# Peptides against a protein of PDB entry 5D63, part 221

Target 1, 292 residues: chain A of PDB entry 5D63
Amino acid sequence: SLRRGIYHIENAGVPSAIDLKDGSSSDGTPIVGWQFTPDTINWHQLWLAEPIPNVADTFTLCNLFSGTYMDLYNGSSEAGTAVNGWQGTAFTTNPHQLWTIKKSSDGTSYKIQNYGSKTFVDLVNGDSSDGAKIAGWTGTWDEGNPHQKWYFNRMSVSSAEAQAAIARNPHIHGTYRGYILDGEYLVLPNATFTQIWKDSGLPGSKWREQIYDCDDFAIAMKAAVGKWGADSWKANGFAIFCGVMLGVNKAGDAAHAYNFTLTKDHADIVFFEPQNGGYLNDIGYDSYMAFY

## One batch from the design tools (peptide; made by RFdiffusion4, then SolubleMPNN)

Design b2_p29_3_s1 (from b2_p29_3, 13 letters changed)
Fold by OpenDDE base, seed 4:
Structure b2_p29_3_s1 (fold): chain B 292 residues (1-292), chain A 29 residues (1-29)
Amino acid sequence: as target 1 above (292 residues)
Amino acid sequence: SAADAAAEAEVAALRAKIAAAKAEYAALT
């Protein structure tokens, strides 16, 4: 089954993603096909899938940017019915906003069926142009029509996945204790992470003994990422991944505070030095504490 | 709110001052 998480949803037939037009929070905003850039944020094209308790394979889809939900207009079963952004809640009972998401017949892509109408999210005519219509359309689970098949590229990690990535890292001290602060984390590309670092003013921050040293830099970076998240996205129920670690060197005579994020494949962590903006596989310290 | 806006402006000013300084790399110890 599809896991709770943030997804970039791409058509299986053409290089188009499910896009909330202009990222608008207005009710009735069209959801359309739009081009995307791999390994970027794709602001209007991120969707939080929230599983509905006790309803198999059924989700709401919240646009991360607008905070509105994927909605089949009037829940109509007519082919060509508009799919729009609309106000809603994560655990709504409104069948217009409930989507059964299961693997297609190819075993890799998914189909997105409206719970009420039983129609499928369809890139009309497989149109690859920006602004192409996405609509509810008749179909079946076993059909091979690529207009109704979607790849779900996961852009987030659960706290458990983050914990597992940390546990696999060789630079973890035997006394390590991790503290999980949230349940689901959007993982940023390094370019975005670096830009937040730049915008925070940390590149120009002066190291000062005790009053503004390594722990202050690391906490300031985490705060900057948190602020960026709050300012950038209207959806709730997720955080932006940015960890803080305390570490000790191999000799045991020096300590450091630093940040970390996840690698692109979400399988490993990479250390980030907020004092210089560097990414390192080995920062020269073994972590005995982290919070993220 | 007005209070929030004032707080944000203060934070922005502080960031600008910090950005004008020079970053250095050092350990806690």
Scores: peptide ipSAE 0.009, ipTM 0.310, DockQ to the pose 0.054
Fold by OpenDDE base, seed 2:
Structure b2_p29_3_s1 (fold): chain B 292 residues (1-292), chain A 29 residues (1-29)
Amino acid sequence: as target 1 above (292 residues)
Amino acid sequence: SAADAAAEAEVAALRAKIAAAKAEYAALT
């Protein structure tokens, strides 16, 4: 079954993603097919899938940028019915905004069925052009039509997945204690993470003994990422991944505070030095504490 | 602003957690 998370939703037939046009929060904003750039944020093309309790394989899809929800216009079962962004809530009972999402017959892609109408989200004619129509269309779960098949590229991790990535890292002290602050985390590309660091003013910040040292740099980076998240996205129920660690060196005679993020595959962590903007697989310390 | 106050409160809470963790570590070593 599909897990709660943030997804980039890509057509199985053509290099097009489900896009909320202009990221607008207005009711009735068209959802369209649009090109995307791999390994980037794709701002208008991120969707938070929230599972509905006690309703198998059924979700709301919240656009991360606009905070609006995928909505089948009037819940109509007519082929070609518009799919739009519309105001809503994560646990709505409105069948226009409830989507049953299950694996397609190929076992890799998903189909997205409206709960009420039983029609499927369809990239009309498999059109790969920007602004191509996405609509509700008749179909079946076993049909192989790529117009109705979607790859769900997971762009977030759960707190449990983050914890597992940390646990696999060799630079964790035996006394390690982790403090989990949120449930789901958008994982940023390093380029975006670095840009937030640059924009924070940290590259020009002066190290000063105790008054503004390693812990201040690490906390300032986390605060900058938090602010960037709040300023960038209208959806709720997720955080931006940016961890803080405290570590001790192998000799046990020096300590350091630093940041960390997840690798692209979400399987490992990489350390980030907020004093110089460097990414390291080994920062020279074993972490005894983290919060993220 | 209210947003600034919230951010400051968050930073303060994080600093407190860090301080507590450091104290716990020191007690274990």
Scores: peptide ipSAE 0.000, ipTM 0.303, DockQ to the pose 0.910
Fold by OpenDDE base, seed 3:
Structure b2_p29_3_s1 (fold): chain B 292 residues (1-292), chain A 29 residues (1-29)
Amino acid sequence: as target 1 above (292 residues)
Amino acid sequence: SAADAAAEAEVAALRAKIAAAKAEYAALT
């Protein structure tokens, strides 16, 4: 079954993603096919899938940017019915905003069925152009029509997945204690993470003994990422991944505070030095504490 | 701003947690 998380939803037939037009929060904003850039945020094309308790394989889809939900207009079963952004809640009972999401016949892509109408989210005519119509359309679960097949590229990790990534890293001290702050984390591309770092003013901050040293830099980076998240996204129920670590060197005679994020495949962590903006697989310290 | 206040609150909370963790670490080493 599909896990709770943030997804970039890509058509199986053409290089087009499910896009909320202009990221608008207005009711009735068209959801359309749009081109995307791999390994970027794709601002209007991120969807938080929230599983509905006690309803098998059924979700709401919240646009991360607008905070509105994928909505089948009037819940109509007519082929060609518009799919739009509309105000809603994560655990709504409105069948216009409830989507059953299951594997397609190819075993890799998903189909998205409206819970009420039983029609499927369809990239009309497989049109790869920007602004192409996405609509509810008749179909079956076993059909191979790529217009109704979608790859769910997961852009987030659960706290458990983050914990597992940390546990696999060789630079963890035997006394390690991790503190999980949130349940689901959007994982940023390094370019975006670096841009937040630059915009925070940290590159121009002066290291000063005790009064503004490694821990201050690391905490300031975490705060900057948190602020960026709050300022950038209207959806709730997730955080932006940015960890803080305290570590000790191999000799045990020096300590450091630093940040970390996840690799592109979400399987490993990479260390980030907030004093210089560097990414390292080995920062020269073993972590005895982390917050994330 | 509200965003700045939130950031400051986060910093304060994290510093408190760090202080506690450092104290625990010192007791273990």
Scores: peptide ipSAE 0.005, ipTM 0.307, DockQ to the pose 0.817
Fold by OpenDDE base, seed 5:
Structure b2_p29_3_s1 (fold): chain B 292 residues (1-292), chain A 29 residues (1-29)
Amino acid sequence: as target 1 above (292 residues)
Amino acid sequence: SAADAAAEAEVAALRAKIAAAKAEYAALT
């Protein structure tokens, strides 16, 4: 089954993603097909899928930017019924906002069926143009119609996945203790992570012995990322990934505090030095403590 | 793929037919 997480949802037939037009939080805002840029945030095109307890393969889809939910207009089963953003809650009972999401017949893409109407989210005519209509449309689970097939590209990791990535890294001390602060994390592209670092003022911060040294830089970076998350997204129930580590060198005579994030494939971590904005696979320390 | 394009064209044609039928129905009711 599809896991809870943040997804970029791309049409299987054309290079178009499910987009909340202008990221607007207004009820009735059209959800449309729109072009996207790989390996970027795609601000209006991120959806938090929240699984409904005790209802198999059924989710709400919250637009990360607007905090509104994917909604089939009036729950109508008519082909061509608009799909819009609408106010809601993660665990709503409103069938207009409940979506059964399962693998299509091709085994790689998903279909998105409205729970109430049993119609499917459809990129009308497979139109690849920006602003193309997305609507509820009649269909079946076994049909090969690419207008109703979607790739779910996961943009987040669970705390368990983050923990697993850390555990696979060779630069972890035998005494390592990790503290997980959240359940789900949006993983940023390095370019975005770097921009947050730049905007934080850390590039101009002066290192001072004890009073503003490695731990202060690392905590300041985490705080900057946290604030950026709060200021950028209206949806709740997730965090932005930015870890803090304390490490010791191989000789055991020096310690350092630094940041880390996840690699693009979410399988490993990469270290980030907040004093210079560098990304490193080996920062020269083995972590004995992390919180993220 | 070419096969996908052909399928898309067929679906588009069906959608057009449905739209026309709905328009006709709306005019009669």
Scores: peptide ipSAE 0.005, ipTM 0.271, DockQ to the pose 0.006

Design b2_p29_3_s3 (from b2_p29_3, 18 letters changed)
Fold by OpenDDE base, seed 1:
Structure b2_p29_3_s3 (fold): chain B 292 residues (1-292), chain A 29 residues (1-29)
Amino acid sequence: as target 1 above (292 residues)
Amino acid sequence: SAEAAREAAEIEEMRRLIEQAKAEYAALT
């Protein structure tokens, strides 16, 4: 079954993603097919899937940018019914905004069925052009029509997944203690992470003994990422991944505070030095504490 | 000391939780 998380939703037939047009939060904003750039944020094309308790395989889909929800217009079962962004809540009972999401017959892609109408989210005519219509359309779970098949590319990690990634890293001290701050984390591309670092002013910050040293840099980076998240996205219920670690060197005679994020495949962590903006697989320290 | 033993036990519990998270992740992938 599909897990709670943030997804980039890509058509199985053509290189188009489900896009909220212009990222607008206005009710009735069209959801359309749009091109995307791999390994980027794709601002208007990220969707938080929130599972509905006690309703099998059923979710709301919140657009991260607008904070609005995928909505089948009037809940109509007519083929060609518009799918739009509309105000809502994560645990709504409105069947216009409830989507049953299960694997298609190919075992890789998903189909997105409106809970009420039983119609499916359809890239009309498989049109690959920007702004192509996405609509509710009649269908079945077992048919192979790629217009109604979608890949769910996971863009976030749960706290458990992050914890697992940390546990696999060789640069973790035996006395390690980790503190989880949130439940679900959007994982940023390094380019975006670096841009936040640049915009924070940290590149120009002066290291000063005790008063503004490694821990201040690391905490400032985390604060900058947090602020960026708050300023960039209207949806709630997720955080932006940026960890803080305290580590000790192999000799045991030096300590350091630094940041970390996750690799593209979410399987590993990579260390980030907020004093110089460097990414490292080995920062020269073993972490005895982290919070993220 | 009793305090050191308590701390060690807490660390061990955390390690258990980490291993549980790893197992959960493995089951999901």
Scores: peptide ipSAE 0.013, ipTM 0.344, DockQ to the pose 0.027
Fold by OpenDDE base, seed 4:
Structure b2_p29_3_s3 (fold): chain B 292 residues (1-292), chain A 29 residues (1-29)
Amino acid sequence: as target 1 above (292 residues)
Amino acid sequence: SAEAAREAAEIEEMRRLIEQAKAEYAALT
């Protein structure tokens, strides 16, 4: 079954993603097919899938940028019915905004069925052009039509997944204690992470003994990422991944505070030095505490 | 060791600060 998380949703037939046009929060904003750039944020094309309790394989889909939800217009079962962004809530009972998402017959892609109408999200005619119509369309779960098959590229991690990534890293001290602050985290590309660092003013910050040293830099970076998240996205129910670690060196006579994020495949962590903006697989310290 | 003691103290302090921040946030919202 599909996990709760943030997804980039890509058509199985053509290189188009499900896009909320202009990222607009207005009710009735068209959801369309649009080109995307791999390994980037793709601002208008990220969707938070929230599972509905006690309804098997059924979700709401919230656009991260607009904070609005995928909505089948009037819940109509008519082929060609518009799919739009519309105001809503994560645990709505409105069948216009409830989507049953299950694996397609190919075992890799998903189909997205409206809970009420039983029609499927369809890239009409498989049109790869920017602004191509996405609509509800008749179909069945076992059909192989690529117009109705979607790859769900997961862009986030759960706290448990982050914890697992930390646990298998070789630079964790035996006394390690993790403190989990949130439940689901959008994982940023390094380029975006670095840009936030640059924009924070940290590159120009002066190291000063005790008054503004390693812990201040690390906390400032986390604060900058948090603020960036708040300023960038209208959806709620997720955080931006940026960890803080405290570590001790091998000699046991020095400690350091630093940041970390997840690798592209979300399987491991990479350390980030907020004093110089460097990414390292080994920062020279073993972490005895983290919060993220 | 002295370092181990410092680490333990630092862990506790950071946890305290996190909890305090959460409490303050809850009070403001």
Scores: peptide ipSAE 0.012, ipTM 0.396, DockQ to the pose 0.038; fails the geometry check
Fold by OpenDDE base, seed 2:
Structure b2_p29_3_s3 (fold): chain B 292 residues (1-292), chain A 29 residues (1-29)
Amino acid sequence: as target 1 above (292 residues)
Amino acid sequence: SAEAAREAAEIEEMRRLIEQAKAEYAALT
């Protein structure tokens, strides 16, 4: 079954993603096919899938940018019915905004069925152009039509997945304690993470003994990422991944505070030095504490 | 050693503060 998370949803037939046009929060904003750039944030194309309790394989899909929900217009079963952004809530009972999402017959892609109408989200005619119509369309779970097949590329990690990534890292001290602050984290590309760092003013900040040293830099980076998240996205129920670690060197005579994020494949962590903006696989310290 | 004890105490205090903050936040949500 599809896990709760943030997804970039790509058509199985053409290089097009499900896009909320202009990221608008207005009711009735068209959801369309649009090109995307790999390894970027793809602002209007991120969707939080929230599973509905006690309704198997059924979700709401909240656009991260607008905070509105994928909505089948009037819940109509007519082929060609518009799919739009519309105001809603994560656990709505409105069938217009409830989507059953299960694997297609190919075992890799998913199909997205409206709970009420039983029609499927369809990239009309497989049109790869920007602004191509996405609509409800008749279909079946077992048919192979790529217009109705979608790859759900996970852009977030659960706290458990983050914990597992940390546990695999060789630079964790035997006394390590991790503190989980949130449940689901959008993982940023390094380029975005670096840009937040630059915009925070940290590159121009002066190191000062105790008054503004390693811990201040690390916390300031986390705060900057948090603020960026709050300012960038209207959806709730997720955080932006940016960890803080406290570590001790091999000799045991020096400590450091630093940041970390996840690698592109979400399987490992990479250390980030907020004093210089560097990414390192080995920062020279073993972490005895983290919070993220 | 006294130094090791201080370090351990500092770590424990930070743990306590983090847990307290989490508890307070949980109470608000």
Scores: peptide ipSAE 0.006, ipTM 0.377, DockQ to the pose 0.038
Fold by OpenDDE base, seed 3:
Structure b2_p29_3_s3 (fold): chain B 292 residues (1-292), chain A 29 residues (1-29)
Amino acid sequence: as target 1 above (292 residues)
Amino acid sequence: SAEAAREAAEIEEMRRLIEQAKAEYAALT
């Protein structure tokens, strides 16, 4: 079963992703195939999948950027029916915006079936060009047609997954307590995380004893990421991952406040020093407290 | 240890403050 989360949805046949054209919030904005760059944010190509209670394997798909939902035009079962962005809600009863998402016959990719029409999201003719038509099309769950098969690359983590990543890190103090602030987190590429850090003004901030020291830097980074999230995305129901840790050194005679994020595979954490923008596997402290 | 006790107390205080802030925010909405 597909978990709630943010996904980059890539065609199984060609290097094309499901893209909301120009990230527009206008009703009827075309959803199209578009090229993507690995290990980047891919702004218009992120989708929040929200599972519908008591409806097996069925979701709404909210475009993260626009805050609009994947919508089969008029719910038509006709092959070639447009798939567009349209205003909606996460738990809508509108069958135009309800999608049954299950594994394809290959066991790796997914198919996306409209709940009402029973047609499938189709990259028409497997066209790899930017702006290629995505439409509802007739099909079956067991067909091998790559036009209707999609890889769901998870770009977010649950709070539980983040907690697990922290728990297996060797730089955690015996007195560690973690506090979870949100439920689902978009995990940023380091390049994006660094850019937020640069734009925050922290690279030019002066360290001052007590009045603006390690905790201030760490909290300022957290605040900058939060603001960036609010300013960048129209969708709700998720946060941007940026943790704060308090740590003590091995000698027990020094403390530090710092940030952390997740590695690309979401299995581990990496420490971030907001005073210099460095990423480290070992920051020289063991965390006794975190919030994220 | 004394250090561990101090850290535990500080963590608990931080937890309390976070929960208070959340409650206050909720009251504004």
Scores: peptide ipSAE 0.005, ipTM 0.367, DockQ to the pose 0.036

Design b2_p29_3_s4 (from b2_p29_3, 20 letters changed)
Fold by OpenDDE base, seed 2:
Structure b2_p29_3_s4 (fold): chain B 292 residues (1-292), chain A 29 residues (1-29)
Amino acid sequence: as target 1 above (292 residues)
Amino acid sequence: SAEEERERAEIERLRQLIAQAREEYAALT
């Protein structure tokens, strides 16, 4: 079954993603097909899938940018019915905003069925152009039509997945203790992470003994990422991944505070030095504490 | 502003967490 998380949803037939037009929060804003750039944020194309308790394989889909929800207009079962952004809540009972999401017959892509109408989210005519119509359309679960097949590319990790990535890293001290602050984390591309670092003013900050040293840099980076998240997205129920670690060197005579994020495949962590903006696989310290 | 106050409060919370972690580590070593 599909896990709770943030997804980039791509058509199985053409390089087009489900896009909330202009990222608008207005009711009735069209959801359309749009081109995307791999390994970027794709601002209007991220969707938080929230599973409905006690309803198998059923979700709401919240646009991360606008905070509005995928909505089948009037819940109509007519082919060609518009799919739009509309105000809602994560655990709504409105069948216009409830989507059954299950694997297609190919075992890799998903189909998105409206809970009420039983029609499927369809990239009309497989149109790869920007602004192409996405609509509810008749179909079946076993049909191979790529217009109704979607790849759900996970852009977030759970706290458990993050914990597992940390546990696999060789630079973790035997006394390590992790403090988990949130449940689901959007993982940023390094380019975005670096841009936040640049915009924070940290590149111009001066190291000063005790008063503004390694821990201050690391905390400032985490705060900057948190603020960026709050300022950038209208959806709730997730955080932006940016960890802080305290580490000790092998000799045990030096300590350091630094940041970390996840690799592109979300399987490993990479260390980030907020004092210089560098990414390192080995920062020279073993972490005895992390919070994220 | 209220936003600035929330940010300051969060930073302080994190600083306290770090301090606690350092104390715990010191006790274990």
Scores: peptide ipSAE 0.027, ipTM 0.503, DockQ to the pose 0.917
Fold by OpenDDE base, seed 1:
Structure b2_p29_3_s4 (fold): chain B 292 residues (1-292), chain A 29 residues (1-29)
Amino acid sequence: as target 1 above (292 residues)
Amino acid sequence: SAEEERERAEIERLRQLIAQAREEYAALT
């Protein structure tokens, strides 16, 4: 089954993603096909899939940017019915906003079926142009029509997945304690992470003994990422991944505070030095504490 | 501003977590 998470949803037939037009929060805003850029945020094209308790394979899809939900207009079963953004809640009972998401017959892509109408999210005519219509359309689970098949590229990690990535890293101290602050984390591209760092003013900050040293830099970066998240996204129920670590060197005579994020494949962590903006696989310390 | 206040609150929260972690580490080492 599809896991709770943030997804970039890409058509299986053409290089088009499910896009909320202009990221607008207005009710009835069209959801359309739109081009995307790999390894970028794709602001209007991120969707939080929230599983509905006790309803198998059924989700709401919240646009991360607008905070509105994927909605089949009037829940109509007519082919060509508009799919729009509309206000809602994560655990709504409104069948217009409930989507059954399961693997297609090819075993890699998914189909998105409206719970009420039983029609499928369809990139009409497989149109790859920006602004192409996405609509409810008749179909079956076993059909091979690529207009109704979607790849769900997961852009987030659960706290458990983050914990597992940390546990696999060789630079973890035997006394390690992890503190989990949230449940689901959007993982940023390094370019975005670096831009947040630049915008925070940290590149111009001076190291000063105790009053503004390594822990202050690391905390300031975490705070900057948090603020960026709050300012950038209207959806709730997720955080932006930015960890803080405390580590000790191999000799045991020096400690450091630093940040970390996840690699692109979400399998590993990479260390980030907030004092210089560097990414490192080995920062020279073994972490005895992390919070994220 | 309200945003600055929220940021300060978060910073303070994190400082407390770090302090706690350091104490725990000291107790374990």
Scores: peptide ipSAE 0.027, ipTM 0.507, DockQ to the pose 0.838; fails the geometry check
Fold by OpenDDE base, seed 4:
Structure b2_p29_3_s4 (fold): chain B 292 residues (1-292), chain A 29 residues (1-29)
Amino acid sequence: as target 1 above (292 residues)
Amino acid sequence: SAEEERERAEIERLRQLIAQAREEYAALT
């Protein structure tokens, strides 16, 4: 089954993603097909899938940017019914905003069925143009029509997945303790992470013994990422991944505080030095504590 | 602002966590 998470939802037939037009929070804002750039944020094209308790394979889809939900207009089963952004809640009972999401017959892509109408999210005519209509359309689970097949590219990790990535890293101290602060984390591209770092003013900050040293830099980075998240997204129920670690060197006579994020494939962590903006696979310390 | 206050609160929380972690490490070594 599809896991709770943030997804970039891409059509299986053409290079188009499910896009909330202009990222608008207005009720009735069209959801459309739109081009995307791989390995970027794609601001209006991120969706938080929240599983509905006790309803198999059924989710709400919250647009990360607008905080509104994917909504089948009037819950109509008529082919061509508009799919729009609309105000809602993560655990709504409104069938207009409930989507059954399961694997298609190809075993890789998903189909998105409205819970009430039993119609499917359809990129009408497979139109790859920006602003192409996305609508509810008649279909079946076994049908191979690429207009109704979607790849769910997961852009987030659960706390458990992050924990697992940390645990397999060779630079973790035997006394390691992790403190998990949130449940789901949007993982940023390094370019975005670096830009937040630049915008924070940290590149211009001066290291000063104890008064503004490694821990201050690491905390400032964490705070900057948190602020960026709060300022950038209207959806709730997720955080931006940016960890802080405390580490000790092999000799045990020096400690350091630093940041870390996840690699592109979410399988590993990479260390980030907030004092210089560098990414490292080995920062020279073994972490005995992390919070993220 | 509320945002600035949240940021300050988070910074303080993190400082406390770091301090606690350092103390725990010192106790272990």
Scores: peptide ipSAE 0.027, ipTM 0.505, DockQ to the pose 0.905
Fold by OpenDDE base, seed 3:
Structure b2_p29_3_s4 (fold): chain B 292 residues (1-292), chain A 29 residues (1-29)
Amino acid sequence: as target 1 above (292 residues)
Amino acid sequence: SAEEERERAEIERLRQLIAQAREEYAALT
């Protein structure tokens, strides 16, 4: 079953993603097929899938950017019914905004069925052009039509997944203690993470004994990421991944505070030095404390 | 601003968490 998380949803037939046009929060904003750039944030194409309690395989899909929800217009079962962004809530009972999401017959892609109408999200005619119509369309779970098959590329991690990634890293001290602050985290590409770092002013900040040293840099980076998240996204119920660690060197005579993020595959962590913007697999310290 | 105040509050929270963690570490070592 599909897990709660943030997804980039890509058509199985053509290189198009489900896009909320212009990222607009207006009711009735078209959801369309649009090109995407791999390994980038794809601002208008991220969807938070929230599972509905006690309704198997059924979700709301909140556009991360607009904070609005995928909505089948009037819940109509007619082929060609528009799929739009519309105001809503994560646990709505409105069947226009409830989507049953299960594996297709190919075992890799998903189909997205409206809970009420039983029609499927369809990239009409498999049109790969920007702005191509996405609509509710008749279909079955077992048919092979790629117009109704979607890859769900997970762009977030749960706190448990992050914890597991930390646990398998070789640079964790035996006395390590982690403090989890949130439940689900959008994982940023390094380029975006670096840009936030640059925009924070940290590249121009100077180390000063005690008053602005390693912990201040690390906390400032986390604060900058938090602010960026708050300013960039209208959806709630997730955080932006940026960890802080305290570590001790192998000799035990020096300590450091630094950041960390997750690798592209979300399986490992990479250390980030907020004093110089560097990414390192080994920062020279073993973490005895982290919060993220 | 309210935003700045929230940010300051969060920073302070994190500083307290770090301090607590350091104390716990020291107690364990």
Scores: peptide ipSAE 0.025, ipTM 0.479, DockQ to the pose 0.856

